# Peptides against a protein of PDB entry 2Q3Z, part 119

Target 1, 272 residues: chain A of PDB entry 2Q3Z
Amino acid sequence: YVLTQQGFIYQGSAKFIKNIPWNFGQFEDGILDICLILLDVNPKFLKNAGRDCSRRSSPVYVGRVVSGMVNCNDDQGVLLGRWDNNYGDGVSPMSWIGSVDILRRWKNHGCQRVKYGQCWVFAAVACTVLRCLGIPTRVVTNYNSAHDQNSNLLIEYFRNEFGEIQGDKSEMIWNFHCWVESWMTRPDLQPGYEGWQALDPTPQEKSEGTYCCGPVPVRAIKEGDLSTKYDAPFVFAEVNADVVDWIQQDDGSVHKSINRSLIVGLKISTKS
Target 2, 254 residues: chain A of PDB entry 2Q3Z as posed
Amino acid sequence: YVLTQQGFIYQGSAKFIKNIPWNFGQFQDGILDICLILLDVNPKFLKNAGRDCSRRSSPVYVGRVGSGMVNCNDDQGVLLGRWDNNYGDGVSPMSWIGSVDILRRWKNHGCQRVKYGQCWVFAAVACTVLRCLGIPTRVVTNYNSAHDSNLLIEYFRNSEMIWNFHCWVESWMTRPDLQPGYEGWQALDPTPQEKSEGTYCCGPVPVRAIKEGDLSTKYDAPFVFAEVNADVVDWIQKSINRSLIVGLKISTKS

## One batch from the design tools (peptide; made by RFdiffusion4, then SolubleMPNN)

Design b2_p19_7_s3 (from b2_p19_7, 10 letters changed)
Fold by OpenDDE base, seed 2:
Structure b2_p19_7_s3 (fold): chain B 272 residues (1-272), chain A 19 residues (1-19)
Amino acid sequence: as target 1 above (272 residues)
Amino acid sequence: SEELEKRLSSLEQVPVGSF
């Protein structure tokens, strides 16, 4: 998980699983230096360099920093996300074949955000950085991945009497979503939560004011321990949310319907 | 629909049900 520089990332849908080859390239020339720059431009370092540096021995701390810095939200992070199929002023997310070019572009342009990424690009860059920093890391794909925006463990759709989705802000299920799992001890938690920790660098929700997610023990998610730091409810919802349709009728009544056709979550962890 | 399946099977990350 640290030494592997090439791998596969799973994409597509639950019914049509695909994979792409990816060059993580954590040992390519200059990549370690770029990873160190990433740490040195993070908001916590800029606020208090001594405190930030003193905490870099903690994979929990570093993992959380990397999760925030792989996206350019709130900081001088690496990637700008875009999902509207308008990539003409940058590079299409689908064009990337590895993390190295992304990281080099970021550094060479004065830590200016690279256009553009989607979930697997964020995850892959995070995987490269974490591996480069000596943290065993793998990319994970979750099919039918929920984005819970209100922390109620539900994906809620508002529909008219014809079943058509209404409103500008529907919660969302992705065909797939990628994040990373990193192996670390959790001395900040009760015993038993060591091992794989989920980290999500795709900017979805703010955690403690920053677009970052995790680390959260995979065990905690599996066991439903939503009290576990960090971001357990959000990560739990990505893989376990229930889908609810709120059907509005002409008389103003609202009918609640459980959508059983949309099953959230099918997680695939890479073995390499 | 065939279009929905095509979009869902693409390399692009897309919302389910937005079609």
Scores: peptide ipSAE 0.336, ipTM 0.826, DockQ to the pose 0.572
Fold by OpenDDE base, seed 4:
Structure b2_p19_7_s3 (fold): chain B 272 residues (1-272), chain A 19 residues (1-19)
Amino acid sequence: as target 1 above (272 residues)
Amino acid sequence: SEELEKRLSSLEQVPVGSF
């Protein structure tokens, strides 16, 4: 999880799983230096360099910084996300074959955001960075991955009497979503939460005011301990949200129905 | 449907039901 530079990232859908080869390239020339630059341009460093540097021995701290800095939201981060199939002014997310080119582009353009990424690109870059920094990390794919906007552990669809989804809502289910899991101790938590920690660099929701996510113990998610820092409810929902249909009738009545046809979560952890 | 799942099986990350 630190030494492998090539791997596979799973994509597609739950019924039609696909994978692509990916060059993480954490040991390629200059990549470590770029990862250090990433740390040196993070908002916490800019605010208080001494305090930031003093905390870089903590994989919890570093992981959280990296999750925030891989996306360009709120900071001089690496990637700009885009999902509207309009990538003409940049590189299509589907065109990337590795993290190295992305990181080099970012650095070579004065830490200007690279256009564009989607979940697996964010995750893969984060994986590269974390591996560079000596943190065992793997990319994880979750099929039918929920994006819970309001932290209620539900994906809520508003439907008319004919079952048609009404209105625009950012809360949704992705065909797939990728994030990373990193191995670390959690001295900031109760005993037993060492091990794999979920981190999500895709800018989905703000955590403590920044587009970052985690680290949260995978164990906490499995056990349903949603009080565990960081962002346990959100990560839990990604893999376990229930889907609810709010069916509106013509008389203005609303019926709540559990949608059992949409099963959230099918997580695949990579072995490489 | 299986056809919908096939369409959602692209390399692009897309919302379920976007088709």
Scores: peptide ipSAE 0.337, ipTM 0.825, DockQ to the pose 0.561
Fold by OpenDDE base, seed 5:
Structure b2_p19_7_s3 (fold): chain B 272 residues (1-272), chain A 19 residues (1-19)
Amino acid sequence: as target 1 above (272 residues)
Amino acid sequence: SEELEKRLSSLEQVPVGSF
C-alpha cells in the first residue's frame, strides 16, 4: 500500500467488470517534490503557511488537503474533470496509464490544471500522492455508485405515466466510481474508528466550501454512523442510497416506488 | 442505447440510463 508502484484499477459495470494496469510511480524521480509543491500551493498554506505546516504531521489533515488538491476546483489543483466525451482540447481520461505523467504535466505547466480526468484518474493520482507522503492507500471501485446531490440518501427519478424521465436528471448513478481508502488513526474521533478511511478526490460535492471529501472511517459507513466527520452522509449514499421513482399519472396523482431492480453499491477494494 | 453501449465499451465513467 506504500511501496507498490504498479497496480490495477477496476472499471466497467457490475455485470461487466474490467480492470486496467496503472503506474502509480510514487518513487519515480521528482514525484515527491511535486507532492510537496501540491501541499505548498494549497489554499490553507497560502492563507497561513505556519499553521498549514504545523498540521502536516496529521494524516487526517493531509488526506483532506490532498482530496481537495487532486481536483482543480476552487484551487490550483491537478486535474479538470470531464464526462461529455469531448476531450479534443486535452487528453482523454481513458488515455492515461499512470499518475506520473499527470503530476509532471501539472508541475511543468506552472501548476495549471491537467485536462482531463474521470473518477479513476482522480483516485489514482490521489493514491500516488498519499503513498508518496507515507500514507498507506488503495484505490476502491464502487459499481452502481450514487451521487446524492441533496443529502437525502436517495436517488430520485421523476417519471410520467409512460415511464419517461422528467426534469434535468441532476441526481444520478455512475456505472462505476473510484475513490481511495487510506490507513490512519483517528484521534479526533471516538475509539474504534482507526483503520481504513475513505477519501474522494473527484469533485462531486462541496465539503466545508471546497470540493473535497473525507477522511471518513470505512467502519462508520458500514455501521451507518452518519455523524462521523468528514462527509459520512455523502460517502454512505455512494454505496447505500435507495433509488426512488416518483411516478405522475395523467390525473396528476403521484406515487412513490422503490426501484429494487437497480441496487446501489458493489465495492471492490484493491489488495495493493 | 447504442451511445451508452459505445461509451461503456470505452471504459468511460457514465451515468446509468443517461443514453
Scores: peptide ipSAE 0.334, ipTM 0.823, DockQ to the pose 0.431
Fold by OpenDDE base, seed 1:
Structure b2_p19_7_s3 (fold): chain B 272 residues (1-272), chain A 19 residues (1-19)
Amino acid sequence: as target 1 above (272 residues)
Amino acid sequence: SEELEKRLSSLEQVPVGSF
C-alpha cells in the first residue's frame, strides 16, 4: 500500500466488472517534490503557512488537504473533471495510464489544472500523493455508487405518469465510482476508529465550503455512525442509499414508491 | 442493450440508466 508503484483500478459495472493497469509511480524522480508543491499551494498554507506546516504531521489533516487539492475546484488543484465527452481541448480521462504524467504536467505548467479527469483518475492521483507522503492508501471502486445531493440518505427520482425521469438532477447513481482508503489513527475520534479511512477527491459535494470529502472511518460507515467526521452521511449514502420514485399521476397526485430494482453499493477494495 | 451496457460501462463513468 506504500511500496507498490503499479496496480489495477476496477471499472465497468456490477454485471461487467473490468480493470485497467495503473502506474502510481510514487517513487519516480521528482514526484515527491511535486507532492510537496501541492501542499505548499493549498489554501490553508497560503492563509497561514506556520499553522499548515505544524499540522502536516497529522495524516487526518494531510488526507483532507489532498482530497481538496487533487481536484482544481476552489484552489490551484491538479485535475479538472469532465463527463460530457468533449475532451478535444485536453486529454480524455480514458487516455491516462498513470499518475506520474498528470502530476508532472501540473507542475511543469505552473500548477495549472490538468484537463481532464473522472473519478478513477482523481482517486489514482490522490493515492499516489498519499503514498508519496507515507500514508498507506488503496483505490476503492463502488458499483452502483450513489451521489446524495440533499443529505437525506435517499436517491430520489421524479417520474411522470409513463415512468420517465423528469429534470436534470445531480443526485444520481453512477455505474461505478472510485475513491481512496487510507490507513491512519483517529486521535480526534473515540477509540476504535483507527484503520481504513475513506477519502474522496472527486468534486461531488462541498465539505466545510471546499470540494473535499473525508477522512471518515470505514468502520463508522459499516456500523452506521453518521455523526463521525468527516462527511459520514455522504459516504454512507454512496454505499447504502435507498432509492425512491416519486410518480406523478394523471390527476396530479404523487405516489411514493420504493425502487427495489436498484441496489446501491457493491464495494471492491484492492490489495495493491 | 446488454452489449451496449457492457461496452460503455467498461470505458467511462456514466449514470446508471444511460445504456
Scores: peptide ipSAE 0.254, ipTM 0.816, DockQ to the pose 0.525

Design b2_p19_7_s4 (from b2_p19_7, 10 letters changed)
Fold by OpenDDE base, seed 4:
Structure b2_p19_7_s4 (fold): chain B 272 residues (1-272), chain A 19 residues (1-19)
Amino acid sequence: as target 1 above (272 residues)
Amino acid sequence: SEELKKKLSSLEQVPVGSF
């Protein structure tokens, strides 16, 4: 989890699982220096360098910073996300084969955002950075991954009487989503939440005003303890959200139906 | 359909049902 520089990232769908090889390259020349630059350009450092540096011994703190800094939302972060198939002014997310080129591009262009990433790219870069910083980290893929926007642990579809989805599809399920799990103690939590912590660098939702997610104990998610810092409801929903259809009738009545045809969450944790 | 299978097996991250 720290030493492996090459691995696989799982993609595709629950029924059609694919993987790609990925070069994490955490020990390649200059990568550690880039990771340190990433820390030194984070908003918390810029606001109070001494305070930020004093907290860098905490993998909880560092993990959260990295989660925020791997995306370029709100800061001088590494990657700009894009999902609309319009990648002509950058690099297609599907073209990346490793984290090293991304990080080098970011640094070499004055910490300017690299175009473009999607979930596995964000996750892979975060994995590289966290490994560089000595935090055991793995990429995780979740198939049928929910994006809950209203923190109700539901993916809600509004449907007409014919079953056709109506309105803005703000809440959605990804065919797959990738994030990272990092091994750390959680001295900021009650005992028993040490171990794997979920961190999500893909800019899906804001946490405390910043596009970041986690760390949250995988155990807390498994046990349904949604009170645990950070972002437990969101991460829980990614893997466990129920799908609800709000069926609208012509008379204005709305019927709530649980959609059992769409099962959220099939998590694959990498062993490498 | 085979096209749907191809899309479902895409390396691209896409919303379920956007096939």
Scores: peptide ipSAE 0.316, ipTM 0.813, DockQ to the pose 0.617
Fold by OpenDDE base, seed 5:
Structure b2_p19_7_s4 (fold): chain B 272 residues (1-272), chain A 19 residues (1-19)
Amino acid sequence: as target 1 above (272 residues)
Amino acid sequence: SEELKKKLSSLEQVPVGSF
């Protein structure tokens, strides 16, 4: 988890699982220096360097900073996300084979955002940075992963009588989503929440005003403790949201589709 | 469909139900 520089990332779908090799490269030349630059350009350091530095001994604090800084939303972060298949002004997310080139490009271009990433690219870069900083970390893939935007723990679809989706497709289920789990103690929580903590660097929802997510104990998600810091409801919904498929008839009546077979969440954790 | 199968087997992250 700290020493392994090569690994695999799971992709595809629950029915068609694929993987790619990935070079995390946390011990390659200059990567540690880039990780330190990432910390030194974070909004908390820029606001109060002494306070930020005093908290860098906490993997909880560092994990949350890294989650926010791997994406370029709200800060001088590493990656710009894109999902519309228009990658001609950058690098296609599917073209990356490791974290090292991404981090080097970011640093060499004056900490300008690298175009482009999707979930596994964000997760892999976060994994590299966290490992480089001595935090045991693994990439996780969740198939049929929900993105709950309104914190109701539901993914709702509205359809007409012909099965056509009505309204804005705001809430969605990904074929797969990737994030990271990091091993740490949680002295900020009640006893028993030490161990694997979920962190999500993909810019999906704001947490305390910044596009970041976690750390949240994997145990809390498993037990349904949604009060646990940080972002337990969001991470819970990624793996456990209920899917409701509404059919609206011509008379304005609505009913649940009985043919909905999509189940949210099939989590695979890496062992490297 | 075969098209759905292709999209679901993609390395790209895509929304389920957008195809």
Scores: peptide ipSAE 0.316, ipTM 0.807, DockQ to the pose 0.584
Fold by OpenDDE base, seed 2:
Structure b2_p19_7_s4 (fold): chain B 272 residues (1-272), chain A 19 residues (1-19)
Amino acid sequence: as target 1 above (272 residues)
Amino acid sequence: SEELKKKLSSLEQVPVGSF
């Protein structure tokens, strides 16, 4: 997990699983220095350098910082996300083959955001950074991954009497989503939550005012302990949300229907 | 649909049901 520089990232859909090779490159020249720069430009360092540095011995703290800094939302982070298939003013997310070029571009352009990333690019860069900082980390893929926007553990669609979706789809299910799991102790939690922790660097929802997610114990998600910091309800919903259709009728009545055709969550953890 | 299948089989991350 720390030593492996090459791996595979799973993509596609639950029915059409694909993988791509990825060079994490955490030991390539200058990558450690770039990871340290990433820490030194984070909002917490800029606010209070001494306090930030004093906490860098905590994988929990560092993991949360990295989750926020891999995206460029709210800070001088690494990647700008884009999903509209219009990448002409940057690099297509599908063109990246490793984290090293991304990190080098970011640093060499004065910590200017790199265009563009999607979930696996965010996850892969986070994996590189965390491994470089000595935190055992792997990329994970979740198929039919839910993005719950209102923390109710549901994906809600509004439909007319014909079943056609009405209004803007605020909540959504991704064909796949990638994040990372990092191995760490959790001295900030009750005993038993050591081990794999989910961290999501893709900017989806704000956590404590910043686009970051985790660390949250994978065990807590598995056991349904949504009180466990950080961001347990959101990560739980990614893998377990129920899909609800709100069907409006001509008479103004609304019928709630559980959509059992859309099963949220099929998590694949990488072995290395 | 074949279009949905194509989109879901892509390397691009896409919303399910937006098709």
Scores: peptide ipSAE 0.318, ipTM 0.826, DockQ to the pose 0.573
Fold by OpenDDE base, seed 1:
Structure b2_p19_7_s4 (fold): chain B 272 residues (1-272), chain A 19 residues (1-19)
Amino acid sequence: as target 1 above (272 residues)
Amino acid sequence: SEELKKKLSSLEQVPVGSF
């Protein structure tokens, strides 16, 4: 998890699992220096350098900073996300084969955001940075991954009388979503939450005002402890959300139905 | 269909039901 520079990232769908080779390259020339630059341009360092540096011994703190800095939302972060198939003014997310070129481009252009990323690109860059900083990290893929916008642990679809989804709703289920799990102790939590911690660098929801997510113990998610910092309800919903249809009838009545055809969550952890 | 299989096996991240 720290020493492996090459690996695979899982993509596709639950029924049609695919993988791509990826060069994480955490030990390639200059990559450590770029990871240190990433820490030195983070908003917490810019606000109070001494306080930020004093906290860098905590993998919990560093993990949360990296989660925020891999995306360019709110800061001078590495990647700009895009999902509309209009990539002509940058690099298609599907064209990347490793983290090294992305990180070098970011640094060489004065920490200007790299165009473009999607979930696996964010996760892979985060994995490289965390490994480079000595934190054991793996990329995780979740098929039928939910994005719960309102923290109610439901994916809600509004449908007309014909069963057609209505409205522009950011709350959805992805065919797949990628994030990272990092191994660390959690001295900030009750005993027993050491081990794998989920971190999500894809800008989906704000956590404490910043597009970042985690770390949250994988154990807490499995046990349903939604009070556990950070972002337990959101990460729980990614893998466990129920799907509800709100069906409007022609008479204006609304019927609530549990959608049993959409099963959220099929998580694959890499063993590389 | 083969087209559906291609869409379902896409390397691009897409909403479920968009294919």
Scores: peptide ipSAE 0.316, ipTM 0.824, DockQ to the pose 0.619

Design b2_p19_8_s1 (from b2_p19_8, 12 letters changed)
Fold by OpenDDE base, seed 2:
Structure b2_p19_8_s1 (fold): chain B 272 residues (1-272), chain A 19 residues (1-19)
Amino acid sequence: as target 1 above (272 residues)
Amino acid sequence: MKKEIVLEDENRKIVLTLG
């Protein structure tokens, strides 16, 4: 989880699992320097360098910073996400085969955002950075499916009379999603939450004002402890949430149409 | 091409995005 530079990222669906070879390359020349630059351009460092540096001994802190800096939202982060298949002014997310080229491009262009990433690209780059910084990390792919089950978390969409989603699609339903899990102790939490921590560098929701997610104990998610920092409800929702469609009628009334639960069909982690 | 899965029934259309 630290030493492995080559691996696979799983994609596709629970029924049709695909993988792509990926070069994490955390030990390639210059990558460590780039990872350090990533830390040095993060908003917390820019605000107070001494305070930021003093906290870099904490994998919890570093993990959270990396989660935020792998995406370029709110900062000079690495990757710009794009999902509309318009990649002519950059590189298609599907064309990447490793983290090294992405990180080098970012650095070589003055820490300008690299175009473009999607979930597995974000996750893979985060994995590289975290491994480079000595944090055991793996890429995780979850395959989601919708079922008629009951969960406590809701993803709500407003639809017009034709079933078209209205408003901001801040919450996305993914057929699959990738994030990273990092191994660390959690002295900031109650005993028992050491181990794998979920971190999601894909910009989806803001956490404490920044597009970042985690670390949150995988155990907490499994046990349904949604009070556990960081971002337990969001991570839980990624794996198990009800999808609620609201339809606005001509009279202005809003009605709940159908409720389906999105659950994890399968979880696959990269092997070291 | 962007790979999407469309789930459609009599009441709704849901687009699932890959990635």
Scores: peptide ipSAE 0.021, ipTM 0.515, DockQ to the pose 0.069; fails the geometry check
Fold by OpenDDE base, seed 1:
Structure b2_p19_8_s1 (fold): chain B 272 residues (1-272), chain A 19 residues (1-19)
Amino acid sequence: as target 1 above (272 residues)
Amino acid sequence: MKKEIVLEDENRKIVLTLG
């Protein structure tokens, strides 16, 4: 989790798992220096360098900083996300074969955002940085499928005031998502939440004003403790499926009823 | 109401619903 520099990123679907080789390269020449630059350009350092540096001994703090800095949202971060298939002014997310090239490009262009990334690219770069900083980290791929009852599927049914299902139904699915898990103690939490912590560097929602996510104990997610910092509700949503009933009243008002079924998609963690 | 986040291209789709 720290020493391995070569690995695989899992992609595709639950039924058709694919993988690509990936060079994490955390020990390649200059990569540590780049990771330190990443820390030195983070918003917390720019605001108060002494305070930021004093907290870098905490993997919880560092993990959260890295989650925010791997994306270029809100800061001088590494990667710009793009999902619209218009990559002509940069590099297609599908073209990357390692974190080293991305990090070197970022540094060599004066910490200018690299175009472009998607979830597995964000996760892989975060994994490299965290490993480089001595934090055991693995890339995680979570698969969802509309045809798998165990997938993370949001199913929405519309009902009238009498509870009768109306013709309009919505199924929201995703094929896969990638993030990282890092091993650390959690002295900032109650005992028992040490171990794997989920971190998601893909910019999706702001946490405390920054596009970052985690660390949150994997155990907390499994146990449904959504009060646990950081960002437990968000990560919980990434790994669970809900059935939602929308009840429409005659006046046009809509009431939401949630039937929670703890359905977890196929999760694959790298061994490297 | 939940906020929906959709990240999608021709090859990949991520859908999240946040409370």
Scores: peptide ipSAE 0.020, ipTM 0.612, DockQ to the pose 0.060
Fold by OpenDDE base, seed 3:
Structure b2_p19_8_s1 (fold): chain B 272 residues (1-272), chain A 19 residues (1-19)
Amino acid sequence: as target 1 above (272 residues)
Amino acid sequence: MKKEIVLEDENRKIVLTLG
């Protein structure tokens, strides 16, 4: 989970699992330096360098910082997400085959956001960075995923009378979603929550004002302990959520029309 | 070692393949 530089990222659907080769390259030349730069440009460092540095011994703290810094939302993070198939001014997310090129591009362009990423790209880069920093990490693919920006365990769609979705979807259902799990102790929690922690670098929901997610114990998600920091309700919703369609009438009234449970049937971790 | 873990309750079913 730390030493493996080559691996696979699983994609596709539960019915048809695909994988892509990925070079994590955490030991490639200059990558450690880039990871340290990533830490040194994070908002917490910029606000108080001494405090930030003093906390870097905590994988909980570092994991949370990395989750936020892999995306460029709200900071000088690495990747800009895009999902509309308009990638002409950058690199298609589908074109990436490793984290090294992405990180080097980011650094070489003055920590300017790299265009573009999607969930597996975010996850893979986060995995590289975390491994580089000595945190055992793996990429996780979850099929039939959803993300809940409201942290209410419901995926809500607003539709008109014709069934057309109104406005931009604040909550999305994906064929698959990727994030990372990192192994760490959780001295900040009650005993028993050590082990794999979910972190999601894909910008989906703001946590404490920043697009970051986790770390949250996988055990907490398993047990449904949604009070466990960080961001347990959001992560829980990614693996188990109700889909609710709201129909907006011409008069502006909103009515619940459909309720469907979204259950994740398969989660796959990368081998390391 | 690959391990398959099935988590199922009244509200959810999750199949985890760990390797």
Scores: peptide ipSAE 0.023, ipTM 0.535, DockQ to the pose 0.029
Fold by OpenDDE base, seed 4:
Structure b2_p19_8_s1 (fold): chain B 272 residues (1-272), chain A 19 residues (1-19)
Amino acid sequence: as target 1 above (272 residues)
Amino acid sequence: MKKEIVLEDENRKIVLTLG
C-alpha cells in the first residue's frame, strides 16, 4: 500500500471485470518533489503557508488537500476531467499507464492542468501522491448494479430531452467508479473510526466550497453513520443509491424517466 | 423519525432518508 509501485486498476463492470496495469511510481526520481509542489500550490498554502504547513502532519488534512488538488477544479490541480470522448487537444484518459508521466507533465508545464482524466486516473494519481507522502493508500473500484429498489438514497439526474445531463457537468452514471482509500487514524472523530478512509479526487461535488471528498471512515459508510466528516452522505450515495433520471421538457416540466437502484455489486481493491 | 438530507446541485439531487 506504500511500497508497491506497480499494480492494477480494475475497470469494466461487475459482470465483465477489466484491469489495466498501472505504474504508480511513488518512488521514482522527482516524484516526491512534485508531490511537495502539489502541496505548496494548494489554496490553503497560498492563503496561509504557515498554517498549511503546520497541518501537514495530519493525514486527514493532507488527504483532503490531495483529494482537491488531484483535480484542477478550483485550483492549480493536476488533472482536468473530461468524459465526452473528445480528447484531441490532450491525452485520452484511457491512454495513461501510470501516474508518473501525468505528474511530470503537470510540473514541467508550470503546474498547468493535464488533459485529461477520468475516475481511475484521478484515483491512481491520488494514490501515487498519498503513497509518496507516506499514507498507505489503495485504489478502489466500485462496480454499480441496479438491483435494490429499497434504498433510502436517491440520486436524481436531470437530463434534457436527448438524455443529456443538464448543466456543465457531465456527471455520468458509470458502470464503475474509482476512488481511493487511505489508512489513517481519525483523532478528529469518535474512537473506532481509524482505518481505511475513503477519498474521492474525481470532481463531482463540492465539499466546503472545493471539489474534494473525504476522508470519511469506510466503517462509518458501512454502518450508515452519515454524520461523520467528511462527506459521508456523498460517499454513501456512491456506494448505495437509487438513481432517478429526470427529463426536463421544453415547457420546464420535469418528469421521471428511469428509476434505478444502484448497489455495490463488487468492490475491488488494488492488488499490490 | 425519518431524517432527510438533501444534497442538490444543478445536475443532480441526492436525497438521503435516514431512519
Scores: peptide ipSAE 0.020, ipTM 0.474, DockQ to the pose 0.086; fails the geometry check

